Peptides against a protein of PDB entry 1BH9. Designs and how they scored, part 79

Target 1, 89 residues: chain A of PDB entry 1BH9
Amino acid sequence: FSEEQLNRYEMYRRSAFPKAAIKRLIQSITGTSVSQNVVIAMSGISKVFVGEVVEEALDVCEKWGEMPPLQPKHMREAVRRLKSKGQIP

## One batch from the design tools (peptide; made by RFdiffusion4, then SolubleMPNN)

Design b2_p21_3_s2 (from b2_p21_3, 8 letters changed)
Fold by OpenDDE base, seed 3:
Formats: C-alpha cells, sequence, structure tokens
Structure b2_p21_3_s2 (fold): chain B 89 residues (1-89), chain A 21 residues (1-21)
C-alpha cells in the first residue's frame, strides 16, 4: 500500500457505525427485532461496503483530475461504476 | 484490499452462525 492508502485504511479501521443506529435501520427493514450478533455482523459488512465505495470514489476523483475532499458527484459515479462492474447490485 | 476482505469474512461467519440457530 502507498502511504496515502495506509492512512485511509487507518482512519477506516478506527471508524465504526453506532450500534443503535444499525439496529434501528435493520429492524426498520426486517420489521422485527434483531440480535446483537446480527448487528455486529451487519456493521462489519456495511463498513466493508462503504470502504469499497469510497475507494472507487477516490479513483473517480483522480481520473476526473479533481482534488479531495470527495463530493456527492464522486460517490454517485463510484456507485454507477461498481454496478457496471457487477460488484454491487 | 486484504484488510477489508478479512473484515468481511469475519462478519459473514457471524451471520452464518446466527442463521444456524
Amino acid sequence: as target 1 above (89 residues)
Amino acid sequence: SEALKAVFEAAYERLLEEAGK
């Protein structure tokens, strides 16, 4: 990894979604209560997903010849590209 | 990323354990 990639990973590693927020979100989708283990698992999966989108968005930003910070347009384009690659639904 | 992959695998294992109950 480059120093820049390592720095991003370190910030990513230290970040976390609030458990209460994840629990509420899952329950709003499933319509039923969920266990603590489900919240932990879904938090991990969500973190990976966000990391992949952000990495793609940074690539978009660079390819467009623009500088950070990331903007909504970079995130939207990242999602489009990941969908076209079949990496996300 | 290998690091992200590791996080995903751990999360996936937890989901499988929960589903198996």
Scores: peptide ipSAE 0.035, ipTM 0.577, DockQ to the pose 0.033
Fold by OpenDDE base, seed 1:
Structure b2_p21_3_s2 (fold): chain B 89 residues (1-89), chain A 21 residues (1-21)
Amino acid sequence: as target 1 above (89 residues)
Amino acid sequence: SEALKAVFEAAYERLLEEAGK
């Protein structure tokens, strides 16, 4: 890891989705109550997904010769690239 | 990223355990 990559990871490491919000969201989709373990798993997966998109967006920003902060155009291009790579549907 | 993969693996294992119940 570069120092920049490590710094980004540390920010994500310290962040988390509110469990109550994740629980409500899942239950709205499934129509049934979900366990704490399901909430934890979904929170982790969601966190990884966001991290991967942001990492790709930062790469796009750099390749375009631009400086942070990220803009919507970087995020949109990141999603396009990840879809092209088959990493997201 | 190895760090992100580690988080994913931990979460995925929890999901599998729950699905098996």
Scores: peptide ipSAE 0.037, ipTM 0.594, DockQ to the pose 0.034
Fold by OpenDDE base, seed 5:
Structure b2_p21_3_s2 (fold): chain B 89 residues (1-89), chain A 21 residues (1-21)
Amino acid sequence: as target 1 above (89 residues)
Amino acid sequence: SEALKAVFEAAYERLLEEAGK
């Protein structure tokens, strides 16, 4: 792994969604209050989801012969591909 | 990646534990 790759991973690893925002989002969907542990768990799942989408988007970008930074078109295509692969609903 | 999968599994397990309470 290059130092650049490690740096990107560290930035991802250290990133996190605000707990309050996640809590509000979950409660808006479920209609009921959720515990702190549920928020923590969902935050982790959300982070993984974003990571997978970004990874796919980077692949799209590369396959299209383009260079970062990622653009909305890469993200949209990534989601389409992940859906077709059955990785996301 | 394996790292992402590990995080997902840990998070999923926590969700299951909370749902089971």
Scores: peptide ipSAE 0.037, ipTM 0.586, DockQ to the pose 0.034
Fold by OpenDDE base, seed 2:
Order: sequence, then C-alpha cells, then structure tokens
Structure b2_p21_3_s2 (fold): chain B 89 residues (1-89), chain A 21 residues (1-21)
Amino acid sequence: as target 1 above (89 residues)
Amino acid sequence: SEALKAVFEAAYERLLEEAGK
C-alpha cells in the first residue's frame, strides 16, 4: 500500500456513524425500537458497506483516468458496478 | 479488503445473535 492509501485507511478506520443517527434510521425503517447491540451491528455493517462503495468508486475514478476527490458520477458508477456483481441487492 | 471483511463478519455475527433472541 502507498502512504496515501494507508492514510485513507486510517481515516476510514477512525470514522464512525453516530449511534443516535443509526438508531433513528433503523427505527424509522422498522417502525419499532432496537437494542444497542443491533445499533452496534448495523453501524459496523454500514461502515463496511460504505467502505466497499468508496473502494469501488476509487477504482472507477482511476479507470476513468481521473484524480480525486471522488465525484457523484464515481459513486453512481460504483453502485451500478456493485449491483451488477451482485454485491448490492 | 480483508480488514473490512473481518469487521463485516463480526458485525453480522452480532446481528444474527440479536435476531435469534
């Protein structure tokens, strides 16, 4: 890994979704209260999901011969590709 | 990423445990 890649990974690793926001989002979808453990689990899964999308978007950006920062078009293409691969429903 | 996969697996296991209760 390059120093730049390591730096991005460190920033990603230290990032976290606010628990309250995750809880509210889940409850908004499920229509019922959720436990702290569910919030923790969903936070982790969500973090991984975002990481995978960003990783794919970075690959798209590189393959298109473009430079960071990522743009909406990279994110949209990343999601499309992940869907085609069956990694996103 | 193997690191991301590990985090996912841990989180997913927790989710399954909670769902089983």
Scores: peptide ipSAE 0.034, ipTM 0.581, DockQ to the pose 0.034

Design b2_p21_3_s3 (from b2_p21_3, 10 letters changed)
Fold by OpenDDE base, seed 2:
Structure b2_p21_3_s3 (fold): chain B 89 residues (1-89), chain A 21 residues (1-21)
Amino acid sequence: as target 1 above (89 residues)
Amino acid sequence: DEALQAVFDFAYEQLLKLAGK
């Protein structure tokens, strides 16, 4: 890994979604109240999901011969590719 | 699907906030 890549990983590792925001998001989707443990679990899952999307987006950026930072087009393409590969529903 | 899109939109917004810090 390059130093820059390690720095990005450290930023990712230390980052966390606000618990209240995760709770609101889940409840907006399900229409029902959510327990604290579900919020904790979904926070972790969401972080992993973001990591996978970003990893794919970086690969897209590289394959397109472009330089960081990532743009919306990279993120959209990453999601399309992950769906195509069956890695996300 | 809509649920996945909502998660993506939220995640993207959070990433933008992190990048701005």
Scores: peptide ipSAE 0.077, ipTM 0.586, DockQ to the pose 0.335
Fold by OpenDDE base, seed 3:
Structure b2_p21_3_s3 (fold): chain B 89 residues (1-89), chain A 21 residues (1-21)
Amino acid sequence: as target 1 above (89 residues)
Amino acid sequence: DEALQAVFDFAYEQLLKLAGK
């Protein structure tokens, strides 16, 4: 792997969703409060999801002949492609 | 940083959409 790939991994590794934000997100979906364990579990799942989307977005950026940093258009296209591949619903 | 926060914000929106299906 390249230095750039390593740097991206380090950013991913160190990043984390704030628990409060995850809690709010889940509660907005379920309509009720959730336990701390649910927040922890969903935090991990969300991080994996973000990693997959970002990886796809970087591929989009490269294929479009563009350079980082990623832009919203790359993220939107990444999601579209992941859906078409059946990797996300 | 700010770039990471932007990614998080986008991810939140997508997670909400996916969970709402």
Scores: peptide ipSAE 0.046, ipTM 0.552, DockQ to the pose 0.093
Fold by OpenDDE base, seed 4:
Structure b2_p21_3_s3 (fold): chain B 89 residues (1-89), chain A 21 residues (1-21)
Amino acid sequence: as target 1 above (89 residues)
Amino acid sequence: DEALQAVFDFAYEQLLKLAGK
């Protein structure tokens, strides 16, 4: 592993979210209460999504010749690129 | 898109916490 690979791995590994946080996030979007099963499913989906965005953002940061930590501009560009690649809706 | 923006905001907040900020 390169140092960058280790950083990406650690960021993905640490991207697990508490159920309460996921529940609050979903309810802020839907405006209604959600079941435990929905929270569990969305927790997994969210972890995968965040991991992909972080990895792409780190790649953006490197390609722009910039140093960590990640900034909002890296995250925004990552989302744009992932949409362009069809990896996220 | 509101859903994507919410996820982005949440992700960024979590990253800040991981970075100790």
Scores: peptide ipSAE 0.091, ipTM 0.588, DockQ to the pose 0.288
Fold by OpenDDE base, seed 1:
Structure b2_p21_3_s3 (fold): chain B 89 residues (1-89), chain A 21 residues (1-21)
Amino acid sequence: as target 1 above (89 residues)
Amino acid sequence: DEALQAVFDFAYEQLLKLAGK
C-alpha cells in the first residue's frame, strides 16, 4: 500500500459515522423508527464492517494497478472477495 | 442488494468528506 492509501484508511478507521446519519440509514432500510441504543450498537457494527470493506477495496485498487481515490467498483469487488474468503456473510 | 448499496454510497460519501479535510 502507498502512504496515501494507508493514511486514508487510518483516517477512516479513527472516524465515526454521524449518529443521525446511521439512524436515518437504518430507518430508510427497515421503514420503522429505532432506539438510540440500537443506533449505538449498529454504528459500531457498521464501522467495523465498512472498515473491512475499505481495507479490502484499497487492496483491490492496488492489485489492479490503479491509483486512489477508491471507486464503487473497488468496493463491489472487495465485498465479493471478502465473501469468498468467508470473512463476511 | 439495495441495503448494501446504500451502505457503500454512504461510506463513499464519508470517504470523500474525510479526503477533503
Scores: peptide ipSAE 0.084, ipTM 0.576, DockQ to the pose 0.243

Design b2_p21_3_s4 (from b2_p21_3, 10 letters changed)
Fold by OpenDDE base, seed 4:
Structure b2_p21_3_s4 (fold): chain B 89 residues (1-89), chain A 21 residues (1-21)
Amino acid sequence: as target 1 above (89 residues)
Amino acid sequence: DEALRAVFDAAYEELLKLAGK
């Protein structure tokens, strides 16, 4: 890894969704209260999901011959590609 | 990233366990 890549990884690794926000979001969808364990699990899955999207977006950026930071167009294309690969709905 | 995928799988497995309760 380059220093830049390592820095991005470290920032990602240390990042986390606020539990309260995740709880509210889940409950807004389910219409019922959820346990703390569900919040923890969903938080982790969400982080991994975001990570995979970002990884794909970085690949898109590189393949387009562009340099970071990522732009919305990279994220949109990443989602499209992941859908086509069947990695996300 | 295989490591990331592994984490995802583990987390998903835990969700399945919780959903089954």
Scores: peptide ipSAE 0.031, ipTM 0.553, DockQ to the pose 0.035
Fold by OpenDDE base, seed 2:
Structure b2_p21_3_s4 (fold): chain B 89 residues (1-89), chain A 21 residues (1-21)
Amino acid sequence: as target 1 above (89 residues)
Amino acid sequence: DEALRAVFDAAYEELLKLAGK
């Protein structure tokens, strides 16, 4: 890993979505209340998911010969590629 | 998948907020 990669990983490792935000997000989709354990689990899953998308987006950015920061087009392409690989639904 | 997209968009916004702190 490069120093920049390590720095990004450290920032990622220390980051966490607010519990209330995760709860609101889930409820906005399901339309029902969720338990604390579901929020905790989904918080972790969401962090991993975002990490995987960002990793793919960084790869896209590099392959396109572009420089950070990531743009929406990189994120959209990342999601498309992950779907085609069967890594996300 | 619209549900996945919604989760992604919301998570992305939260990530940006965290990065800005």
Scores: peptide ipSAE 0.026, ipTM 0.536, DockQ to the pose 0.314
Fold by OpenDDE base, seed 3:
Structure b2_p21_3_s4 (fold): chain B 89 residues (1-89), chain A 21 residues (1-21)
Amino acid sequence: as target 1 above (89 residues)
Amino acid sequence: DEALRAVFDAAYEELLKLAGK
């Protein structure tokens, strides 16, 4: 890994979604209550997903000849590209 | 990134445990 990648990963590692927010979101989708273990598992998966989208967005930003911070347009383009690559639904 | 993927693998293992697999 490059130094930039390591630094980004370190910041990512220290971040976390609030459990209450994740629980509410899952329950809004499933229509039923979920256990603490489900929230923990989904929090981890969601964190990885967001990390992959952000990584793609940084690549978009670079390819467009722009500099951070990321903007909504970079995130939208990242999602489009990941979908076209078959990496996300 | 491989480090990020490792986190995914850990999360996936937890899901398998919850599913009884």
Scores: peptide ipSAE 0.031, ipTM 0.546, DockQ to the pose 0.032
Fold by OpenDDE base, seed 1:
Structure b2_p21_3_s4 (fold): chain B 89 residues (1-89), chain A 21 residues (1-21)
Amino acid sequence: as target 1 above (89 residues)
Amino acid sequence: DEALRAVFDAAYEELLKLAGK
């Protein structure tokens, strides 16, 4: 790993969605209260999902010969590629 | 490098929008 890659990983590792926000979001969808374990699980899934999209976007940015920070076009292309690979619906 | 954190924050905001919050 390069120093830059390691730095990005550390930023990702330290990031997290607020539990309260995730709880509210889920409850807005289900219409009922959810357990702490559900919130924890969804928080983890969401973080992994965002991480995968960002990683793909970074790859797109590099392949296009561009430099960070990521732009919406990189994110859009990343989503397209992940859909093509069947990694997201 | 704060780029990844910034993207995470942006994604979080988008989730809130999708949820109508």
Scores: peptide ipSAE 0.024, ipTM 0.522, DockQ to the pose 0.081

Design b2_p21_4_s1 (from b2_p21_4, 10 letters changed)
Fold by OpenDDE base, seed 2:
Structure b2_p21_4_s1 (fold): chain B 89 residues (1-89), chain A 21 residues (1-21)
Amino acid sequence: as target 1 above (89 residues)
Amino acid sequence: DEALEKFLEGLVEASKKLYEE
């Protein structure tokens, strides 16, 4: 891996959704309070989900013979493909 | 879906920042 690739990976590894935001989102859906452990779990799941979408988008970008950075069209196509594969509802 | 589009736009912007560094 190049130094640039490693740097991007480190940024990804350190990044996370704010716990408060995750908690608010869950509670807006469930209508009930959630525990700290649930917030931690959902934070992790959300990060993985975003990673999967981005990974699929990068694959789309490559298959279309284009170079990063990703564009909205790549993201939209990624979501479509993931839905067709049953990876997301 | 507007919510989805806004979410994807956020991901695009985040992606750009990753490649800038």
Scores: peptide ipSAE 0.075, ipTM 0.619, DockQ to the pose 0.807
Fold by OpenDDE base, seed 4:
Structure b2_p21_4_s1 (fold): chain B 89 residues (1-89), chain A 21 residues (1-21)
Amino acid sequence: as target 1 above (89 residues)
Amino acid sequence: DEALEKFLEGLVEASKKLYEE
């Protein structure tokens, strides 16, 4: 890994969605309160999902011969590819 | 952590663009 790659990994590793924000988001969708365990589970799942999208976006960026930082077009293409692979709905 | 904030900001911005097309 390059220093830049390591830095990105560390940023990802340290990153986390605020519990309050996740809780509010879930409750806005479900219309009811959710338990702490649900928030924890959704936080983890969301982080994994974001990681997969970012990983795919980086692959797109590389294949297009471009350099970071990632742009919206990379993210859009990443999502398209992941959908095509059946990895996301 | 400024790096984290920028990271999250970027994700949010990118996410918004996903639904424009």
Scores: peptide ipSAE 0.052, ipTM 0.577, DockQ to the pose 0.066
Fold by OpenDDE base, seed 5:
Structure b2_p21_4_s1 (fold): chain B 89 residues (1-89), chain A 21 residues (1-21)
Amino acid sequence: as target 1 above (89 residues)
Amino acid sequence: DEALEKFLEGLVEASKKLYEE
């Protein structure tokens, strides 16, 4: 891999959703408080989910013969494809 | 879906930053 790819990977690896934001989101859905462990778990799951969406979007971009960076149209198409594959509801 | 669009907009912006050197 190139240095550029490594840099992008490191940025992604170090990124994370703020715990407070995840907690608020869960509580808005459940209506009750959640533990730190739940927040940690959901933070990880969310990151993986985002990764999968981005991966699909990159595939869409490539298949359309276009180059990054990703655009809204790539993201929308990615979601549609993931839904059709049953990977997201 | 408004919520989805907002989410995707955020991902697009974040993605752009990943391509910056």
Scores: peptide ipSAE 0.084, ipTM 0.633, DockQ to the pose 0.739
Fold by OpenDDE base, seed 3:
Structure b2_p21_4_s1 (fold): chain B 89 residues (1-89), chain A 21 residues (1-21)
Amino acid sequence: as target 1 above (89 residues)
Amino acid sequence: DEALEKFLEGLVEASKKLYEE
């Protein structure tokens, strides 16, 4: 996509996951430096992943007849369900 | 597993902040 789009998406993604923090995390795992575009891409992927986990957790909360805010037990159950569905390892 | 638990803890905390907004 265009440089303009990249700039907009970068700012959008930074609102959730600071660029510097994501970069450091990736580098700690890979043992090597990563480009700005890789950081932006990983930030977006992470944001989507978080959204999916939260969505599942909200469903768990509702099915258990409980009301928000979400609690650790909802998050743990959400992850378990996503694993059983093969959506996460 | 420990890393995952810490991650989920962070999500819970972030969720609380969203409801406060």
Scores: peptide ipSAE 0.069, ipTM 0.615, DockQ to the pose 0.543

Design b2_p21_4_s2 (from b2_p21_4, 11 letters changed)
Fold by OpenDDE base, seed 5:
Structure b2_p21_4_s2 (fold): chain B 89 residues (1-89), chain A 21 residues (1-21)
Amino acid sequence: as target 1 above (89 residues)
Amino acid sequence: DEALERLLEGLVEASKRLYEE
């Protein structure tokens, strides 16, 4: 791997969704309060989900013969592909 | 889907920042 790849990975690794935001989002859906453990779990799952979408988008970008950074069209196509593959609802 | 579009926009901006380093 290159230093650039490592740097991007480290940025991703250190990033996280704010617990308060995740808590609010879940509660807006469930209509009830959620435990800290649920917030932690959902935060992790969300991070992984974002990673998967980005990975697919990068693949789309490459297959279209284009170079990063990603554009909205790559992200939209990535979501469509993931849906068709049954990886996301 | 408005919510999805907002999310994608955020991810695009984040990706740009990552590739600037």
Scores: peptide ipSAE 0.041, ipTM 0.554, DockQ to the pose 0.818
Fold by OpenDDE base, seed 2:
Structure b2_p21_4_s2 (fold): chain B 89 residues (1-89), chain A 21 residues (1-21)
Amino acid sequence: as target 1 above (89 residues)
Amino acid sequence: DEALERLLEGLVEASKRLYEE
């Protein structure tokens, strides 16, 4: 890890989706109440997914010779690249 | 949330293995 990578990792690790929001989303899909453990599991999966997208977007930004913060165009390109790599459906 | 933290650690490691295969 570079210092920058470590810093990003720490910020990422400390971030989290609000449990209430995740719970609402899941319940909207399932049509019924879900347990805390389900919310925790889905929160974790979602966090990893977002982390991978952001990581790819940062790479895109760098390769395009641009500076942070990330813009929608970086995120869109990141998703396209991850799909082409088979890392997301 | 420690439970979430532990889960995340496992998911990250699992994902790395999948990408490297």
Scores: peptide ipSAE 0.023, ipTM 0.447, DockQ to the pose 0.034
Fold by OpenDDE base, seed 1:
Structure b2_p21_4_s2 (fold): chain B 89 residues (1-89), chain A 21 residues (1-21)
Amino acid sequence: as target 1 above (89 residues)
Amino acid sequence: DEALERLLEGLVEASKRLYEE
């Protein structure tokens, strides 16, 4: 990996969704309060999901013969491909 | 889906910031 690639990975690794925001989102959907452990679990799952979408988008960008940074069209295509592969609903 | 589009737009902006460094 290049220094730039490693830096991006480290930024991703250190990033996290705010617990309060995740909790509010879950509660708005379920209509009931959720435990701290549920928030932690959902935060982790969400981070993995975002990572997979970005990874697929970068692959799309490369396959289209284009260069970063990512554009909305790459993200939309990534989601379509992941749905086609059955990796996301 | 509007919510998904908003999320993707946010990720695009974050990506731009990472590549600027």
Scores: peptide ipSAE 0.046, ipTM 0.563, DockQ to the pose 0.722
Fold by OpenDDE base, seed 3:
Structure b2_p21_4_s2 (fold): chain B 89 residues (1-89), chain A 21 residues (1-21)
Amino acid sequence: as target 1 above (89 residues)
Amino acid sequence: DEALERLLEGLVEASKRLYEE
């Protein structure tokens, strides 16, 4: 990997969804308060999910013979493919 | 889903930032 690629990876690794936002989102769905552990778990799951979507999108981009950065069309196609594979509802 | 689309749009923007830095 180039230094630039490594830096981008580190930025991804260190990124996280705001805890407060995740808590509010979950509570808006469940209609009740949630524990800190639930927020932590959902934050982690969400990051993994996003990573998988982005990975698929990068694959789409490459297979279409295009170069990063990703575009909305890549993300939409990625979601479609993941749904077809049964990886997301 | 509209919420999902909004998330994806945000990810696209984040991706752009990663490549620009």
Scores: peptide ipSAE 0.035, ipTM 0.540, DockQ to the pose 0.754

Design b2_p21_4_s3 (from b2_p21_4, 11 letters changed)
Fold by OpenDDE base, seed 5:
Structure b2_p21_4_s3 (fold): chain B 89 residues (1-89), chain A 21 residues (1-21)
Amino acid sequence: as target 1 above (89 residues)
Amino acid sequence: DEALERFLEGLVEASKELAAQ
């Protein structure tokens, strides 16, 4: 592994959604206040979910014979496919 | 990994909190 590869991995590993935004979103759905631990848990789950969607979108892009960067159409198709596979609601 | 540990701990506590609601 190159230093550049490690650097990219570290950036991905350390990336996260803003806690305040996650908290607000959860509270908008649940209708009640949530703790910091709930925010931490949901932040991690959200990151994994986004990762899975992006992975599927990259597969879509490849199967369509197109090259990155990903476009909205790839993301929409990815979500559709994941729903069809029962991987997301 | 420290981040993973924090996540798992948060998940456990979050589960308890949500179950209590």
Scores: peptide ipSAE 0.071, ipTM 0.621, DockQ to the pose 0.023
Fold by OpenDDE base, seed 1:
Structure b2_p21_4_s3 (fold): chain B 89 residues (1-89), chain A 21 residues (1-21)
Amino acid sequence: as target 1 above (89 residues)
Amino acid sequence: DEALERFLEGLVEASKELAAQ
């Protein structure tokens, strides 16, 4: 890994969604209260999903011969590619 | 990794909760 790649990974590793926000979001969908364990599980899954999309977007940016920061066009193309690969529904 | 351990523990307990519904 380059120093830049390592730095991005460290920032990702340290980041997390606020538990209260995740809890509220889930409850708005389920219509009922959820446990702390459900919030922990969903938070982890969401973080992994975001990480995969961002990694693909960085690859798109590089393939297009462009430099960070990422733009909406990179994110949209990343989602299209991940769907094509069967990585996301 | 502490974060991974917490996630796995939470996943196991969440699975039990969903199965009980």
Scores: peptide ipSAE 0.068, ipTM 0.616, DockQ to the pose 0.022
Fold by OpenDDE base, seed 3:
Structure b2_p21_4_s3 (fold): chain B 89 residues (1-89), chain A 21 residues (1-21)
Amino acid sequence: as target 1 above (89 residues)
Amino acid sequence: DEALERFLEGLVEASKELAAQ
């Protein structure tokens, strides 16, 4: 891995979604209360998902001949491409 | 990582919770 990749991984590793926010979001979708363990599991899944979207967005940015930081247009295109690839619904 | 361990433990317990429904 490049130094840049390692640095991104380190920042990614240290990042986390607020537990309370995740709990509220899940409950708003399911319409029912969820356990701490469900919140922990969903937090991890969400983190992986965001990581995949960001990776795709960086690829989009590069392919468009643009430089970081990522912009909303890169994120939108990333999601579109991931859907087209069948990697996300 | 401790965070990874917590995630795996949470995943196992969450799976049990869902299976019990």
Scores: peptide ipSAE 0.067, ipTM 0.610, DockQ to the pose 0.022
Fold by OpenDDE base, seed 4:
Formats: structure tokens, C-alpha cells, sequence
Structure b2_p21_4_s3 (fold): chain B 89 residues (1-89), chain A 21 residues (1-21)
């Protein structure tokens, strides 16, 4: 890791979705109350998912010969690629 | 990693909850 890469990793590692927001979102989808454990699980899954998308987007950015920061076009292409690989529905 | 352990525990309990529905 470069210092910049390490800093980004540390920021990612420390980041988390607010529990209340996740709970509300899940409940809006399920139509019923969910436990704290469900919120914890979904928060973790969501973070991993975001990480995978960002990783793919960074690869896209590099392959296009472009420099950070990531742009919406990189994220869109990342999602497309992950879908084509069957990594996301 | 403490955060990972919490996640795994949460996942196990969440799975039980979903299975019970």
C-alpha cells in the first residue's frame, strides 16, 4: 500500500452505515420489524458489497487509463461488470 | 478482528431469526 491507499483502506474500515438508517430501510422492504442482529448482518453485507463495487470501479478506472477520484461512470461500469460475472444479480 | 466476530455472530442469529419466520 501507498500511504494514500492505506489511508483509504483505514477510512473504509472505520466507516459504517448508521444502524437506524439500515433498520428503517430493511423494514421498508420487509414490511415488518427486524432485530438488531439482522441489522448487524445486513450492515456488514452492505459494507462488503460496497467494497466489492468500489474495488471493481478502481479496476475500471485503471484499465481506462484514468486517475482517481472515482466518477459515476466508473461505478456504473463496475456494476455492469459485476453483473456480467454473476457476482451481483 | 472484533468487528468481524460481531458480524459473524449477528449473521448466525439473523439466520436463525429468518429461519423461524
Amino acid sequence: as target 1 above (89 residues)
Amino acid sequence: DEALERFLEGLVEASKELAAQ
Scores: peptide ipSAE 0.069, ipTM 0.614, DockQ to the pose 0.022

